# Ledger of designs, part 15: peptides against a protein of PDB entry 3HTU

Target 1, 75 residues: chain A of PDB entry 3HTU
Amino acid sequence: RRPEEWGKLIYQWVSRSGQNNSVFTLYELTNGEDTEDEEFHGLDEATLLRALQALQQEHKAEIITVSDGRGVKFF

## One batch from the design tools (peptide; aimed at target 1 F75)

Design b2_p17_4_s4 (made by RFdiffusion4, then SolubleMPNN; from b2_p17_4, 6 letters changed)
Fold by OpenDDE base, seed 4:
Structure b2_p17_4_s4 (fold): chain B 75 residues (1-75), chain A 17 residues (1-17)
Amino acid sequence: as target 1 above (75 residues)
Amino acid sequence: EEEERKKELEEAKEKLE
């Protein structure tokens, strides 16, 4: 799958689960309990980031960078 | 560690609003 395709799957989960306007660490998205049954669970961070960047271009997400890591806010 | 990171993200989120 391409990053854009992963982004679509991720956002679909966000929407279906009512996680819009929520903030996640990148780790939570791919390693958290809430996404254990999702296809993107276990996705490498590099690909995840690209997926999120694609969503960001669509104004569906905002990647947050802090001193101790990165996260994302979904809209 | 993860909780601290999430806390920082929440704080950053507030700054974005």
Scores: peptide ipSAE 0.145, ipTM 0.702, DockQ to the pose 0.221
OpenDDE base, seeds 1, 2, 3, 5: peptide ipSAE 0.121, 0.128, 0.122, 0.098; ipTM 0.683, 0.687, 0.683, 0.665

Design b2_p17_5 (made by RFdiffusion4)
Pose (drawn by RFdiffusion4):
Structure b2_p17_5 (pose): chain A 75 residues (1-75), chain P 17 residues (1-17)
Amino acid sequence: as target 1 above (75 residues)
Amino acid sequence: SFREELDEKGEEIDEEL
């Protein structure tokens, strides 16, 4: 599955729950306790990072750099 | 902490918009 297809699925989960301006770590998206029964749970951070970069090109997400890791804000 | 700094940077993005 390509980066952008994960990106669409990631974006849909965020939009439907009312988290349209929420901030997430990349870890909690693929490994957190809220996303356990989500389809993207277990996705590697490299593919997730590319899916997020695709969303940022569509102005649907902004990747945040915080010293020892990564996060993302969705719009 | 990392979460607090990340949330702060998220608020700064809202202010810039």

Design b2_p17_5_s1 (made by RFdiffusion4, then SolubleMPNN; from b2_p17_5, 7 letters changed)
Fold by OpenDDE base, seed 4:
Structure b2_p17_5_s1 (fold): chain B 75 residues (1-75), chain A 17 residues (1-17)
Amino acid sequence: as target 1 above (75 residues)
Amino acid sequence: SFREKLEELGKKIEEEE
């Protein structure tokens, strides 16, 4: 899958689960309990980041970078 | 914590919108 395709899957999950306007660490998205049944569970962080960047371009997410790591807010 | 900071930043983003 291309990053954009991963982004679509991720955002679909966010929307279906009613978690728009929520923030996640990148780890939570790919390693958390809430996404265990999702295709993107276990996705490598580099690919995840690219997927989220694609969503960011669509104004569906904003990647948040702090000293301790990175997260994302979905809209 | 990182998680707390992330929540804080997320709220700030929302407030700026």
Scores: peptide ipSAE 0.454, ipTM 0.844, DockQ to the pose 0.834
OpenDDE base, seeds 1, 2, 3, 5: peptide ipSAE 0.438, 0.448, 0.445, 0.440; ipTM 0.838, 0.842, 0.840, 0.840

Design b2_p17_5_s2 (made by RFdiffusion4, then SolubleMPNN; from b2_p17_5, 8 letters changed)
Fold by OpenDDE base, seed 3:
Structure b2_p17_5_s2 (fold): chain B 75 residues (1-75), chain A 17 residues (1-17)
Amino acid sequence: as target 1 above (75 residues)
Amino acid sequence: SFKEKLEELGEEILKKE
């Protein structure tokens, strides 16, 4: 899958689970309990970041940096 | 915490948009 395709899957999960306007750490998205059954669980962080950047271009997410860590806000 | 700071920043973003 391309990063854009991963982004679509991630955003579909966010929307269907009613978690728009929520903030996640990158770790939570790919390693958290809430996404254990999702195809993107276990996705490498580099690909995840590119997927989120694709969503950011669509104004569906914004990547947030705090110190050396990153998270994401979904809209 | 890291998550707490993310949530705070996230709220700020929500307020801006």
Scores: peptide ipSAE 0.507, ipTM 0.825, DockQ to the pose 0.895
OpenDDE base, seeds 1, 2, 4, 5: peptide ipSAE 0.478, 0.472, 0.480, 0.495; ipTM 0.818, 0.803, 0.808, 0.818

Design b2_p17_5_s3 (made by RFdiffusion4, then SolubleMPNN; from b2_p17_5, 8 letters changed)
Fold by OpenDDE base, seed 3:
Order: sequence, then C-alpha cells, then structure tokens
Structure b2_p17_5_s3 (fold): chain B 75 residues (1-75), chain A 17 residues (1-17)
Amino acid sequence: as target 1 above (75 residues)
Amino acid sequence: SFKEKLEKLAEEIDEKE
C-alpha cells in the first residue's frame, strides 16, 4: 500500500470509531489496544508518518512534534 | 508526560483554528 492508502484506512477507522478530534501518540495508533484489529496495526513508524502527512495535506489530521516524540490530532 | 504535552498542544491548535 502507498502512504495515502494507509492514510485512508487510518482515517476510516478514526471516523467509524468516533475518534475525530482525538489525540494519539504514533505508538498508540499502531501498537495500542484500540487498533489491534485494524490492518494498520503494527505499521512501521516511517510509513505511518507518511500516511499521516497525506492526511495532513487533506486537513484531516495534524502531526504534533514535541521533544519527547510525535503524535497526531485527527479532525 | 508526553501524552499530556500532546494534549496541550492539540488544545492550542484548536484555539488557533
């Protein structure tokens, strides 16, 4: 899958599960309990980041970077 | 915590939008 395709799958989960306006660490998205049954569970962080960047271009997410790491807010 | 920092930043984003 291309990054934008992963982004689509991720955002579909966000929308269906009612996680819009929620904040996640990148780890939570791919390793958390809430996404265990999703295709993107276990996705490598590099690919995840590119997927989220695609969503960010569509104004569906914003990647947040702090000294301790990175996260994302979905809209 | 890291999560707390993210949440604070997210709130700031909301305020600016």
Scores: peptide ipSAE 0.377, ipTM 0.808, DockQ to the pose 0.870
OpenDDE base, seeds 1, 2, 4, 5: peptide ipSAE 0.377, 0.375, 0.374, 0.375; ipTM 0.807, 0.807, 0.807, 0.810; seed 5 fails the geometry check

Design b2_p17_5_s4 (made by RFdiffusion4, then SolubleMPNN; from b2_p17_5, 9 letters changed)
Fold by OpenDDE base, seed 1:
Structure b2_p17_5_s4 (fold): chain B 75 residues (1-75), chain A 17 residues (1-17)
Amino acid sequence: as target 1 above (75 residues)
Amino acid sequence: SFLEKLKELGEELEKKE
């Protein structure tokens, strides 16, 4: 899958599960309990970041940087 | 924690938007 395709799957989960306006660390999105049944569970962080950047271009997410760490807010 | 700080920033971001 391309990053844009992963982004679509991630955002579909966010929307269907009512997680809009929620904030996640990148780790909990792909390694957390809440996404264990999702196709993107276990996705490598580099690909995840590219997927989120694609969503950011569509104004569906914003990547947040705190010190040397990153997270994401979905809209 | 990192998550707590991240969520705080997320809340502030929501206020600005």
Scores: peptide ipSAE 0.323, ipTM 0.786, DockQ to the pose 0.856
OpenDDE base, seeds 2, 3, 4, 5: peptide ipSAE 0.283, 0.317, 0.273, 0.319; ipTM 0.776, 0.792, 0.773, 0.793

Design b2_p17_6 (made by RFdiffusion4)
Pose (drawn by RFdiffusion4):
Structure b2_p17_6 (pose): chain A 75 residues (1-75), chain P 17 residues (1-17)
Amino acid sequence: as target 1 above (75 residues)
Amino acid sequence: SREVTDEDIEELEEKLE
């Protein structure tokens, strides 16, 4: 599955829950306790980073750099 | 609006702890 197909699925989960301006760590998206039964749970951080970069190009997400890791804000 | 505020960064820092 390509980066942007994960991007569409990630974006849909965020939009439907009312988290349209929420900030997430990349870890908690693929490994957190809220996304355990989500389809993208277990996705590697490299593919997730690319899916997020595809969303950022669509102005649907902003990737945040915080020293020892990565996060993302969705719009 | 599409922006990242200081509050967002602080919240993210707390999550990374």

Design b2_p17_6_s1 (made by RFdiffusion4, then SolubleMPNN; from b2_p17_6, 6 letters changed)
Fold by OpenDDE base, seed 5:
Order: C-alpha cells, then structure tokens, then sequence
Structure b2_p17_6_s1 (fold): chain B 75 residues (1-75), chain A 17 residues (1-17)
C-alpha cells in the first residue's frame, strides 16, 4: 500500500470510532490495543509518518512534535 | 492544517511519559 492508502485506512478508523479531534501518539496508533484488529496495526513508524503526512496535506491531521516524541491530532 | 491547542500539547506530553 502507498502512504496515501494507509492514511485512508487510518482516517477511516478514526472517523468510524468517533475519535476526530483527538490526539494520539504514533505508538498508540500502530501498537495500541484499540487498533489491534486494524490493518494498520504494526505498521512501521516511517510508513505511518508518511501516511499521516498525506492526511496532513488534506487537512485531516496535524503531526505534533514535542521533545519527548511525536503524536498526531485528527480532524 | 487545523488548530493545535496547548491542551493538545499537554495531553500528548502526558501520553508520552
């Protein structure tokens, strides 16, 4: 899958689960219990980042970088 | 892009602890 395709899957999950406007760590998205049954569970962080960047271009997400790590807010 | 609030930042920092 291309990053854009991964982004679509991730955003579909966010939308269906009603978690728009929520903040996640990158780890939580791909390694958390809430996404355990999702196709993107276990996705490598590099590919995840590219997927989120694709969503960011569509104004559907914003990647947040702080000193202790990175996260993302979905819209 | 959309608005990121200070609350969002603090929540993220807490999650990263």
Amino acid sequence: as target 1 above (75 residues)
Amino acid sequence: SREITEEDIEKLKEMLK
Scores: peptide ipSAE 0.689, ipTM 0.924, DockQ to the pose 0.730
OpenDDE base, seeds 1, 2, 3, 4: peptide ipSAE 0.683, 0.682, 0.686, 0.682; ipTM 0.924, 0.923, 0.923, 0.923

Design b2_p17_6_s2 (made by RFdiffusion4, then SolubleMPNN; from b2_p17_6, 7 letters changed)
Fold by OpenDDE base, seed 3:
Structure b2_p17_6_s2 (fold): chain B 75 residues (1-75), chain A 17 residues (1-17)
Amino acid sequence: as target 1 above (75 residues)
Amino acid sequence: SREITEEDLEKLREMLK
């Protein structure tokens, strides 16, 4: 899958689960309990970042950096 | 260009500890 395709899958999960306007760490998106049954669980962070950057271009997410850590807010 | 609140940032800081 291309990063853009991963982004679509991630956003579909966010939308379907009613978690728009929520913030996540990058870790919990791919390693957390809430996404264990999703295809993107276990996705490497580099590909995840590119997927989120694609969503950011579409104004569906914003990557956040705080205290040398990263997260994301979905819209 | 969508709003990230201070509450959002504080939640992330706590989650990253």
Scores: peptide ipSAE 0.679, ipTM 0.924, DockQ to the pose 0.739
OpenDDE base, seeds 1, 2, 4, 5: peptide ipSAE 0.677, 0.672, 0.677, 0.678; ipTM 0.924, 0.924, 0.924, 0.924

Design b2_p17_6_s3 (made by RFdiffusion4, then SolubleMPNN; from b2_p17_6, 9 letters changed)
Fold by OpenDDE base, seed 3:
Structure b2_p17_6_s3 (fold): chain B 75 residues (1-75), chain A 17 residues (1-17)
Amino acid sequence: as target 1 above (75 residues)
Amino acid sequence: ERVITEEDLEKLRKMLE
């Protein structure tokens, strides 16, 4: 899958689960309990970042950096 | 409006601890 395709899957999960306007760490998106049954669980962080950057270009997410850690807010 | 609130940032900081 291309990063954009991963982004689509991630955003679909966020939307279907009613978690728009929520903040996540990058880690919990791919390693958390809440996404264990999702295709993107276990996705490498580099590909995840590119997927989120694609969503950011579409104004569906914003990647956040705080205290040298990264997260994302979905819209 | 796509806004990152201070609450969002605080939540993220705690999650990253």
Scores: peptide ipSAE 0.699, ipTM 0.929, DockQ to the pose 0.897
OpenDDE base, seeds 1, 2, 4, 5: peptide ipSAE 0.693, 0.698, 0.697, 0.694; ipTM 0.929, 0.929, 0.930, 0.930

Design b2_p17_6_s4 (made by RFdiffusion4, then SolubleMPNN; from b2_p17_6, 7 letters changed)
Fold by OpenDDE base, seed 4:
Structure b2_p17_6_s4 (fold): chain B 75 residues (1-75), chain A 17 residues (1-17)
Amino acid sequence: as target 1 above (75 residues)
Amino acid sequence: MREITEEDIEKLKEMLK
């Protein structure tokens, strides 16, 4: 899958679960319990980041970088 | 780019502890 395709899957999950406007760490998106049954579970962080960047271009997400790591807010 | 609030940042920091 292309990053854009992964982004679509991720955003669909966020939307279906009613978690828009929520903040996630990159780790919990791919390794958390809440996404265990999702196709993107286990996705490498590099690919995840590219997927989120694609969503960011569509104003559907914003990647957040702090000293202790990175996260993302979905809109 | 969408609005990221200070609260969002604080939430993330807490999650990364």
Scores: peptide ipSAE 0.669, ipTM 0.919, DockQ to the pose 0.708
OpenDDE base, seeds 1, 2, 3, 5: peptide ipSAE 0.663, 0.662, 0.659, 0.657; ipTM 0.918, 0.917, 0.916, 0.916

Design b2_p17_7 (made by RFdiffusion4)
Pose (drawn by RFdiffusion4):
Structure b2_p17_7 (pose): chain A 75 residues (1-75), chain P 17 residues (1-17)
Amino acid sequence: as target 1 above (75 residues)
Amino acid sequence: EESQEEYKERLEEEEEE
């Protein structure tokens, strides 16, 4: 599954819960306790980072760099 | 949609600087 197909699925989960301006760690998206029964749970950080960059190109997400890790804000 | 438009405008301003 390509980066942008994950990107669409990630974006849909964020949009439907009312988290349209929420900030997330990349870890919590693929390994957190809120996304356990989500389809993208267990996705590696590299593919996730690429899916997020595809969303950023569509102005649907902003990747945040915080010293020892990564996060993201959705729009 | 509005937050996405504001983010886009901010990026255009940063590219102009």

Design b2_p17_7_s1 (made by RFdiffusion4, then SolubleMPNN; from b2_p17_7, 8 letters changed)
Fold by OpenDDE base, seed 4:
Order: sequence, then C-alpha cells, then structure tokens
Structure b2_p17_7_s1 (fold): chain B 75 residues (1-75), chain A 17 residues (1-17)
Amino acid sequence: as target 1 above (75 residues)
Amino acid sequence: DKLSEEFKKKLEEEELE
C-alpha cells in the first residue's frame, strides 16, 4: 500500500470510531489496544508518518511535535 | 501506555502556556 492508502484506512478508522478531534501518539495508532484489529496495526513508524503527512495535506490531520514526542490530531 | 500519557501531558502543558 502507498502512504496515501494507509492514510485512508487510518482516517476511516478514526471516523468510524467517532474519534475525530482526538489526539493520538504515533505509538497508540500502531501499537495501541484500540487498533489491534486494524490493518495498520504494527505499521512501521516511517510509513505511518508518511500516511499522516498525506492526511495533513488534505487538512484531515495535524502532526504535533512536543519536545521529543510526536502525535497527531484528526479533524 | 506510559508514552501516551507523557506526551499528552506535555501537550497540555504547552497548550496552557
């Protein structure tokens, strides 16, 4: 899958679960309990970041960096 | 997880500043 395709899957999950406007760490998305049954669970962080950047270009997400941490807010 | 809590805490702190 291309990063854009991963982004689509991730956003679909966010939307279906009603978690728009929520903030996640990158770890939560790929390693968290809430995404265990999702196709993107276990996705490497580099690919995840590219997927989120694709969503960011569509104004569907914002990647957040605080100190040494990174997360994402979905819209 | 611990990383999530720490990150969200830092995010909140910066948002309040």
Scores: peptide ipSAE 0.097, ipTM 0.644, DockQ to the pose 0.046
OpenDDE base, seeds 1, 2, 3, 5: peptide ipSAE 0.088, 0.068, 0.095, 0.091; ipTM 0.638, 0.642, 0.645, 0.646; seed 1 fails the geometry check

Design b2_p17_7_s2 (made by RFdiffusion4, then SolubleMPNN; from b2_p17_7, 6 letters changed)
Fold by OpenDDE base, seed 1:
Structure b2_p17_7_s2 (fold): chain B 75 residues (1-75), chain A 17 residues (1-17)
Amino acid sequence: as target 1 above (75 residues)
Amino acid sequence: DELSKEFEERLEEEEEE
């Protein structure tokens, strides 16, 4: 799958599960209990980041960079 | 804000695990 395709799957999960406006660490999205049954569970961080960047370009997500870590907020 | 605080705390916890 292309990053954009992964982004679509991730965003669909966020929307259907009512997780909009929540802030996630990248780890939580791919390794957390809440996404264990999702196709993107276990996705490598590099690909995840590219997927989120695609969503960000569509104004559906905002990647958050803190002094020691990264996360994402969905809209 | 509180949301940001909680997020940063979770990041720190993940690093410790």
Scores: peptide ipSAE 0.356, ipTM 0.756, DockQ to the pose 0.042
OpenDDE base, seeds 2, 3, 4, 5: peptide ipSAE 0.354, 0.346, 0.341, 0.342; ipTM 0.759, 0.757, 0.757, 0.752

Design b2_p17_7_s3 (made by RFdiffusion4, then SolubleMPNN; from b2_p17_7, 8 letters changed)
Fold by OpenDDE base, seed 5:
Structure b2_p17_7_s3 (fold): chain B 75 residues (1-75), chain A 17 residues (1-17)
Amino acid sequence: as target 1 above (75 residues)
Amino acid sequence: DELSELFKERKEKEELE
């Protein structure tokens, strides 16, 4: 899959799952319990980042970069 | 900022799992 295709799958999950918060750590998206049954579970972080960058270009996400890790806010 | 604080809260939650 292309990064854009991964981004679509991730955003579809976010949109349908009814999450309380729009902010996620990158780790929990691919390694957390909530996504264990999703196709993108276990996705390498480099590919994940590219997927999120594609969503960011579409104004559907904002990548958060701080000293103690990276996250994303979905819109 | 607000995003950083929200991330910190999420990170803390992750660490408790």
Scores: peptide ipSAE 0.441, ipTM 0.855, DockQ to the pose 0.043
OpenDDE base, seeds 1, 2, 3, 4: peptide ipSAE 0.190, 0.433, 0.049, 0.425; ipTM 0.717, 0.852, 0.594, 0.848

Design b2_p17_7_s4 (made by RFdiffusion4, then SolubleMPNN; from b2_p17_7, 9 letters changed)
Fold by OpenDDE base, seed 5:
Structure b2_p17_7_s4 (fold): chain B 75 residues (1-75), chain A 17 residues (1-17)
Amino acid sequence: as target 1 above (75 residues)
Amino acid sequence: DELSQLYKEKQELEELE
């Protein structure tokens, strides 16, 4: 799958689960309990970041970087 | 532990938004 395709799967989960406007760490998106049944669970962080960047270009997400880690907010 | 660190990180992110 291309990053854009991963992004679509991730955002579909966000929408279906009513997680819009929620903030996630990158780790919990791919390693958290809430996404264990999703295809993107276990996705490497590098590919995840590219997927989120694609969503960010579509104004569906915003990647947040702080001194201690990174996260994402979905719209 | 790792779980505590994740919660801390998430809290920091949520406080920024």
Scores: peptide ipSAE 0.084, ipTM 0.656, DockQ to the pose 0.037
OpenDDE base, seeds 1, 2, 3, 4: peptide ipSAE 0.064, 0.079, 0.070, 0.067; ipTM 0.630, 0.648, 0.628, 0.605

Design b2_p17_8 (made by RFdiffusion4)
Pose (drawn by RFdiffusion4):
Structure b2_p17_8 (pose): chain A 75 residues (1-75), chain P 17 residues (1-17)
Amino acid sequence: as target 1 above (75 residues)
Amino acid sequence: FPHATDEDVEELEEKFS
């Protein structure tokens, strides 16, 4: 599955829950306790990073760099 | 276009703690 297909699924989960301006760690998206029964749970951070970059190009997400890791804000 | 604020960065740092 390509980066942008994950990106669409990631974006749909965020939009439907009312988290349209929420901040997430990349870890908690693929490994957190809120996304356990989500389809993207277990996705590697590299592919996730690429899916997020595709969303950022569509102005749907902003990747945040915080020293020892990565996060993302959705719009 | 919308952007993350310093508050968002601080919130994110707290999540890593």

Design b2_p17_8_s1 (made by RFdiffusion4, then SolubleMPNN; from b2_p17_8, 9 letters changed)
Fold by OpenDDE base, seed 5:
Structure b2_p17_8_s1 (fold): chain B 75 residues (1-75), chain A 17 residues (1-17)
Amino acid sequence: as target 1 above (75 residues)
Amino acid sequence: MPKATQEDIELLRKKLE
């Protein structure tokens, strides 16, 4: 899958689970319990980041860096 | 265009602790 395709899957999950306007760590998205049954669970961080960047271009997400960690807010 | 709030940032900070 292309990053854009992963982004679509991730955003679909965010939307259908009613978590728009929520903040996640990158770890939560790919390793958290809430996404265990999602296709993107276990996705490598590099690919995840590219997927989120694609969503960011669409103004559907904002990647946030605080201290030494990263997360994302979905809109 | 949309931007995270300071509250969002602090929440993320806590999650990363």
Scores: peptide ipSAE 0.756, ipTM 0.943, DockQ to the pose 0.869
OpenDDE base, seeds 1, 2, 3, 4: peptide ipSAE 0.752, 0.752, 0.753, 0.755; ipTM 0.942, 0.942, 0.942, 0.943

Design b2_p17_8_s2 (made by RFdiffusion4, then SolubleMPNN; from b2_p17_8, 11 letters changed)
Fold by OpenDDE base, seed 4:
Structure b2_p17_8_s2 (fold): chain B 75 residues (1-75), chain A 17 residues (1-17)
Amino acid sequence: as target 1 above (75 residues)
Amino acid sequence: MKKATEEDIEKLKKMLE
């Protein structure tokens, strides 16, 4: 899958689960229990970032970087 | 581009602690 396709899957999950306007760490998106049954579970961080960047271009997400790591806000 | 709020940032920081 291309990063944009991963982004679509991720955002679909966010929307279906009612998580719009929520903040996630990158870790819990791909390694958390809540996404264990999703295809993007276990996705490598580099690909995840590219997927989120694609969503960011569509104003559907913002990648947030703080001193202790990164996360994402979904819109 | 939409932007996270300060509250969002603080929430993330808390999550990463």
Scores: peptide ipSAE 0.676, ipTM 0.926, DockQ to the pose 0.819
OpenDDE base, seeds 1, 2, 3, 5: peptide ipSAE 0.665, 0.666, 0.665, 0.667; ipTM 0.924, 0.924, 0.923, 0.924

Design b2_p17_8_s3 (made by RFdiffusion4, then SolubleMPNN; from b2_p17_8, 10 letters changed)
Fold by OpenDDE base, seed 5:
Structure b2_p17_8_s3 (fold): chain B 75 residues (1-75), chain A 17 residues (1-17)
Amino acid sequence: as target 1 above (75 residues)
Amino acid sequence: MKKATQEDIEKLKEMLK
């Protein structure tokens, strides 16, 4: 899958689970219990980041970087 | 581009502790 395709899957999950306007760490998106049954569970962080960047271009997400790591807010 | 709030950022910081 291309990053854009992964982004679509991720955002579909965010939307259908009613978690728009929520903040996630990158880790919990791909390693958390809430996404265990999702196709993107276990996705490598590099690919995840590219997927989120694609969503960011569409104004559907913002990648947040702080001293202790990175996360994302979905809109 | 849409922006996260300061509250969002603080929340993330807490999550990363």
Scores: peptide ipSAE 0.710, ipTM 0.934, DockQ to the pose 0.859
OpenDDE base, seeds 1, 2, 3, 4: peptide ipSAE 0.705, 0.706, 0.705, 0.710; ipTM 0.933, 0.933, 0.932, 0.934

Design b2_p17_8_s4 (made by RFdiffusion4, then SolubleMPNN; from b2_p17_8, 10 letters changed)
Fold by OpenDDE base, seed 4:
Structure b2_p17_8_s4 (fold): chain B 75 residues (1-75), chain A 17 residues (1-17)
Amino acid sequence: as target 1 above (75 residues)
Amino acid sequence: MPKATEEDIELLRKMLE
């Protein structure tokens, strides 16, 4: 899958689970229990970032970087 | 265009601690 395709899957999950306007760490998004049954579970961080960047271009997400790591806000 | 709020950022900091 291309990053854009991963982004689509991720955003679909966010939307269907009613978690728009929520903040996630990158870790919990791909390694958390809540996404254990999703295709993007276990996705490498590099690909995840590209996927989120694609969503960011569509104004569906914002990647947030702080001193302790990165996360994402979905819109 | 949409932007995370200061509260969102603070929440993330707490999540990463």
Scores: peptide ipSAE 0.728, ipTM 0.937, DockQ to the pose 0.881
OpenDDE base, seeds 1, 2, 3, 5: peptide ipSAE 0.721, 0.720, 0.721, 0.723; ipTM 0.936, 0.936, 0.936, 0.937

## One batch from the design tools (peptide; aimed at target 1 T25 E28 E62)

Design b2_p18_1 (made by RFdiffusion4)
Pose (drawn by RFdiffusion4):
Structure b2_p18_1 (pose): chain A 75 residues (1-75), chain P 18 residues (1-18)
Amino acid sequence: as target 1 above (75 residues)
Amino acid sequence: AEEELKAMAEEKALEKEE
Protein backbone atom coordinates (compact mmCIF):
# COMPACT_ATOMS: atom_id res chain seq x y z
CA ARG A 1 0.00 0.00 0.00
CA ARG A 2 1.45 3.33 -1.10
CA PRO A 3 2.07 6.32 1.27
CA GLU A 4 -0.90 8.31 0.08
CA GLU A 5 -3.43 5.46 0.51
CA TRP A 6 -2.43 5.22 4.15
CA GLY A 7 -2.69 9.00 4.15
CA LYS A 8 -6.32 8.95 3.05
CA LEU A 9 -7.16 6.34 5.76
CA ILE A 10 -5.25 8.25 8.43
CA TYR A 11 -7.05 11.45 7.44
CA GLN A 12 -10.48 9.78 7.49
CA TRP A 13 -10.00 8.46 11.04
CA VAL A 14 -8.95 11.91 12.26
CA SER A 15 -11.83 13.72 10.55
CA ARG A 16 -14.65 11.41 11.65
CA SER A 17 -13.78 11.56 15.38
CA GLY A 18 -13.79 15.38 15.59
CA GLN A 19 -10.03 15.66 15.96
CA ASN A 20 -9.64 18.02 13.06
CA ASN A 21 -7.04 20.17 14.87
CA SER A 22 -5.57 17.53 17.11
CA VAL A 23 -1.85 16.95 17.61
CA PHE A 24 -0.52 13.34 17.63
CA THR A 25 2.82 11.63 17.98
CA LEU A 26 3.69 9.35 15.09
CA TYR A 27 4.10 6.52 17.63
CA GLU A 28 0.62 6.97 19.13
CA LEU A 29 -0.92 6.78 15.59
CA THR A 30 0.55 3.31 14.85
CA ASN A 31 1.04 2.03 18.40
CA GLY A 32 -1.20 4.03 20.75
CA GLU A 33 -4.11 2.70 22.82
CA ASP A 34 -6.76 4.69 20.96
CA THR A 35 -5.86 3.30 17.52
CA GLU A 36 -5.46 -0.37 18.55
CA ASP A 37 -8.38 -1.58 16.45
CA GLU A 38 -7.55 0.81 13.63
CA GLU A 39 -6.30 -0.50 10.30
CA PHE A 40 -3.09 1.53 10.37
CA HIS A 41 -2.08 0.22 13.78
CA GLY A 42 1.35 -1.41 13.38
CA LEU A 43 2.44 0.68 10.38
CA ASP A 44 6.20 1.40 10.34
CA GLU A 45 7.30 4.99 11.08
CA ALA A 46 8.99 5.42 7.67
CA THR A 47 5.85 4.65 5.64
CA LEU A 48 3.75 6.63 8.13
CA LEU A 49 6.13 9.64 7.68
CA ARG A 50 5.66 9.47 3.92
CA ALA A 51 1.88 9.19 4.23
CA LEU A 52 1.98 12.27 6.47
CA GLN A 53 4.16 14.16 3.97
CA ALA A 54 1.53 13.42 1.30
CA LEU A 55 -1.13 14.93 3.59
CA GLN A 56 1.07 17.98 4.21
CA GLN A 57 1.27 18.57 0.44
CA GLU A 58 -2.54 18.56 0.44
CA HIS A 59 -2.45 21.04 3.34
CA LYS A 60 -4.22 18.44 5.50
CA ALA A 61 -1.43 17.97 8.04
CA GLU A 62 1.64 19.70 9.45
CA ILE A 63 4.57 17.61 10.64
CA ILE A 64 6.10 18.80 13.87
CA THR A 65 9.74 18.13 14.78
CA VAL A 66 10.27 17.78 18.59
CA SER A 67 13.87 16.87 19.38
CA ASP A 68 13.80 13.10 19.99
CA GLY A 69 10.81 12.29 17.72
CA ARG A 70 8.00 13.35 15.44
CA GLY A 71 4.44 14.54 15.72
CA VAL A 72 1.78 15.81 13.46
CA LYS A 73 -1.20 18.28 13.51
CA PHE A 74 -4.24 17.58 11.26
CA PHE A 75 -6.47 20.16 9.55
CA ALA P 1 8.79 9.20 27.25
CA GLU P 2 5.96 9.14 24.67
CA GLU P 3 3.77 11.32 27.01
CA GLU P 4 6.64 13.87 27.25
CA LEU P 5 7.01 13.86 23.49
CA LYS P 6 3.23 14.45 23.08
CA ALA P 7 3.34 17.39 25.56
CA MET P 8 6.27 18.96 23.77
CA ALA P 9 4.50 18.61 20.32
CA GLU P 10 1.39 20.28 21.77
CA GLU P 11 3.46 23.10 23.27
CA LYS P 12 5.32 23.75 19.95
CA ALA P 13 2.02 23.75 17.98
CA LEU P 14 0.52 26.29 20.46
CA GLU P 15 3.60 28.56 20.29
CA LYS P 16 3.39 28.64 16.51
CA GLU P 17 -0.29 29.68 16.66
CA GLU P 18 0.61 32.60 18.99

Design b2_p18_1_s1 (made by RFdiffusion4, then SolubleMPNN; from b2_p18_1, 12 letters changed)
Fold by OpenDDE base, seed 5:
Structure b2_p18_1_s1 (fold): chain B 75 residues (1-75), chain A 18 residues (1-18)
Amino acid sequence: as target 1 above (75 residues)
Amino acid sequence: KIEELLEKIKKKVEEEEK
């Protein structure tokens, strides 16, 4: 899958689960209990970041960087 | 670790929304 395709799957989960306007760490999205049954669970962080960057271009997400790591806010 | 990071991210989001 291309990063854009992963982004689509991730945002579909966000919308279906009512997680819009929520904030996640990158780890939570791919390693958290809430996404264990999703296809993107276990996705490597590099690919995840590219997927989120694709969503960011569509104004569906914002990647947030702090001293200890990165997270994302979905819209 | 994760909880601390999440808190920092949430605080930054709140600051940016002000």
Scores: peptide ipSAE 0.232, ipTM 0.753, DockQ to the pose 0.943
OpenDDE base, seeds 1, 2, 3, 4: peptide ipSAE 0.176, 0.231, 0.219, 0.231; ipTM 0.706, 0.752, 0.746, 0.752

Design b2_p18_1_s2 (made by RFdiffusion4, then SolubleMPNN; from b2_p18_1, 11 letters changed)
Fold by OpenDDE base, seed 3:
Structure b2_p18_1_s2 (fold): chain B 75 residues (1-75), chain A 18 residues (1-18)
Amino acid sequence: as target 1 above (75 residues)
Amino acid sequence: KIEELLKEAKKKVEEEEK
């Protein structure tokens, strides 16, 4: 799958999950309990980042980067 | 530090989603 395709799957999950918050660490998205049954669970961080960057281009996400780590806010 | 920042961000988003 291309990064854009992964981004689509991730955003579909975000949209249908009914979460009351839309902020995640990158680790939570691919290693968290909430995504254990999703195809993108276990996705390497490099590919995940590219997928999120694709979503960011569409204004569907904002990657949060600080010295101690990274996260993402979905819209 | 990122976990602390995101924790606060999650709280704010949660309040906005109410």
Scores: peptide ipSAE 0.063, ipTM 0.624, DockQ to the pose 0.256
OpenDDE base, seeds 1, 2, 4, 5: peptide ipSAE 0.056, 0.059, 0.048, 0.054; ipTM 0.600, 0.606, 0.598, 0.601

Design b2_p18_1_s3 (made by RFdiffusion4, then SolubleMPNN; from b2_p18_1, 8 letters changed)
Fold by OpenDDE base, seed 5:
Structure b2_p18_1_s3 (fold): chain B 75 residues (1-75), chain A 18 residues (1-18)
Amino acid sequence: as target 1 above (75 residues)
Amino acid sequence: KLEELKKKAEEKYEEKLK
């Protein structure tokens, strides 16, 4: 899958689960309990970041960088 | 650790909106 395709899957999950306008850490998206049954669970962080960047270009997400890592806000 | 990171991310986002 291309990063854009992964982004689509991730955003679909966010929308279906009613978690729009929420902030996530990159870790909990791919390693959290809430996404264990999702296709993107276990996705490497590098690919995840590219997927989120694709969503960011569409104004569907905003990547937040802090000293301890990165998070993402979904819209 | 994870909770702290999430908290910082949330705070930083909210600060940007101000």
Scores: peptide ipSAE 0.402, ipTM 0.829, DockQ to the pose 0.912
OpenDDE base, seeds 1, 2, 3, 4: peptide ipSAE 0.384, 0.388, 0.301, 0.309; ipTM 0.821, 0.821, 0.797, 0.802; seed 3 fails the geometry check

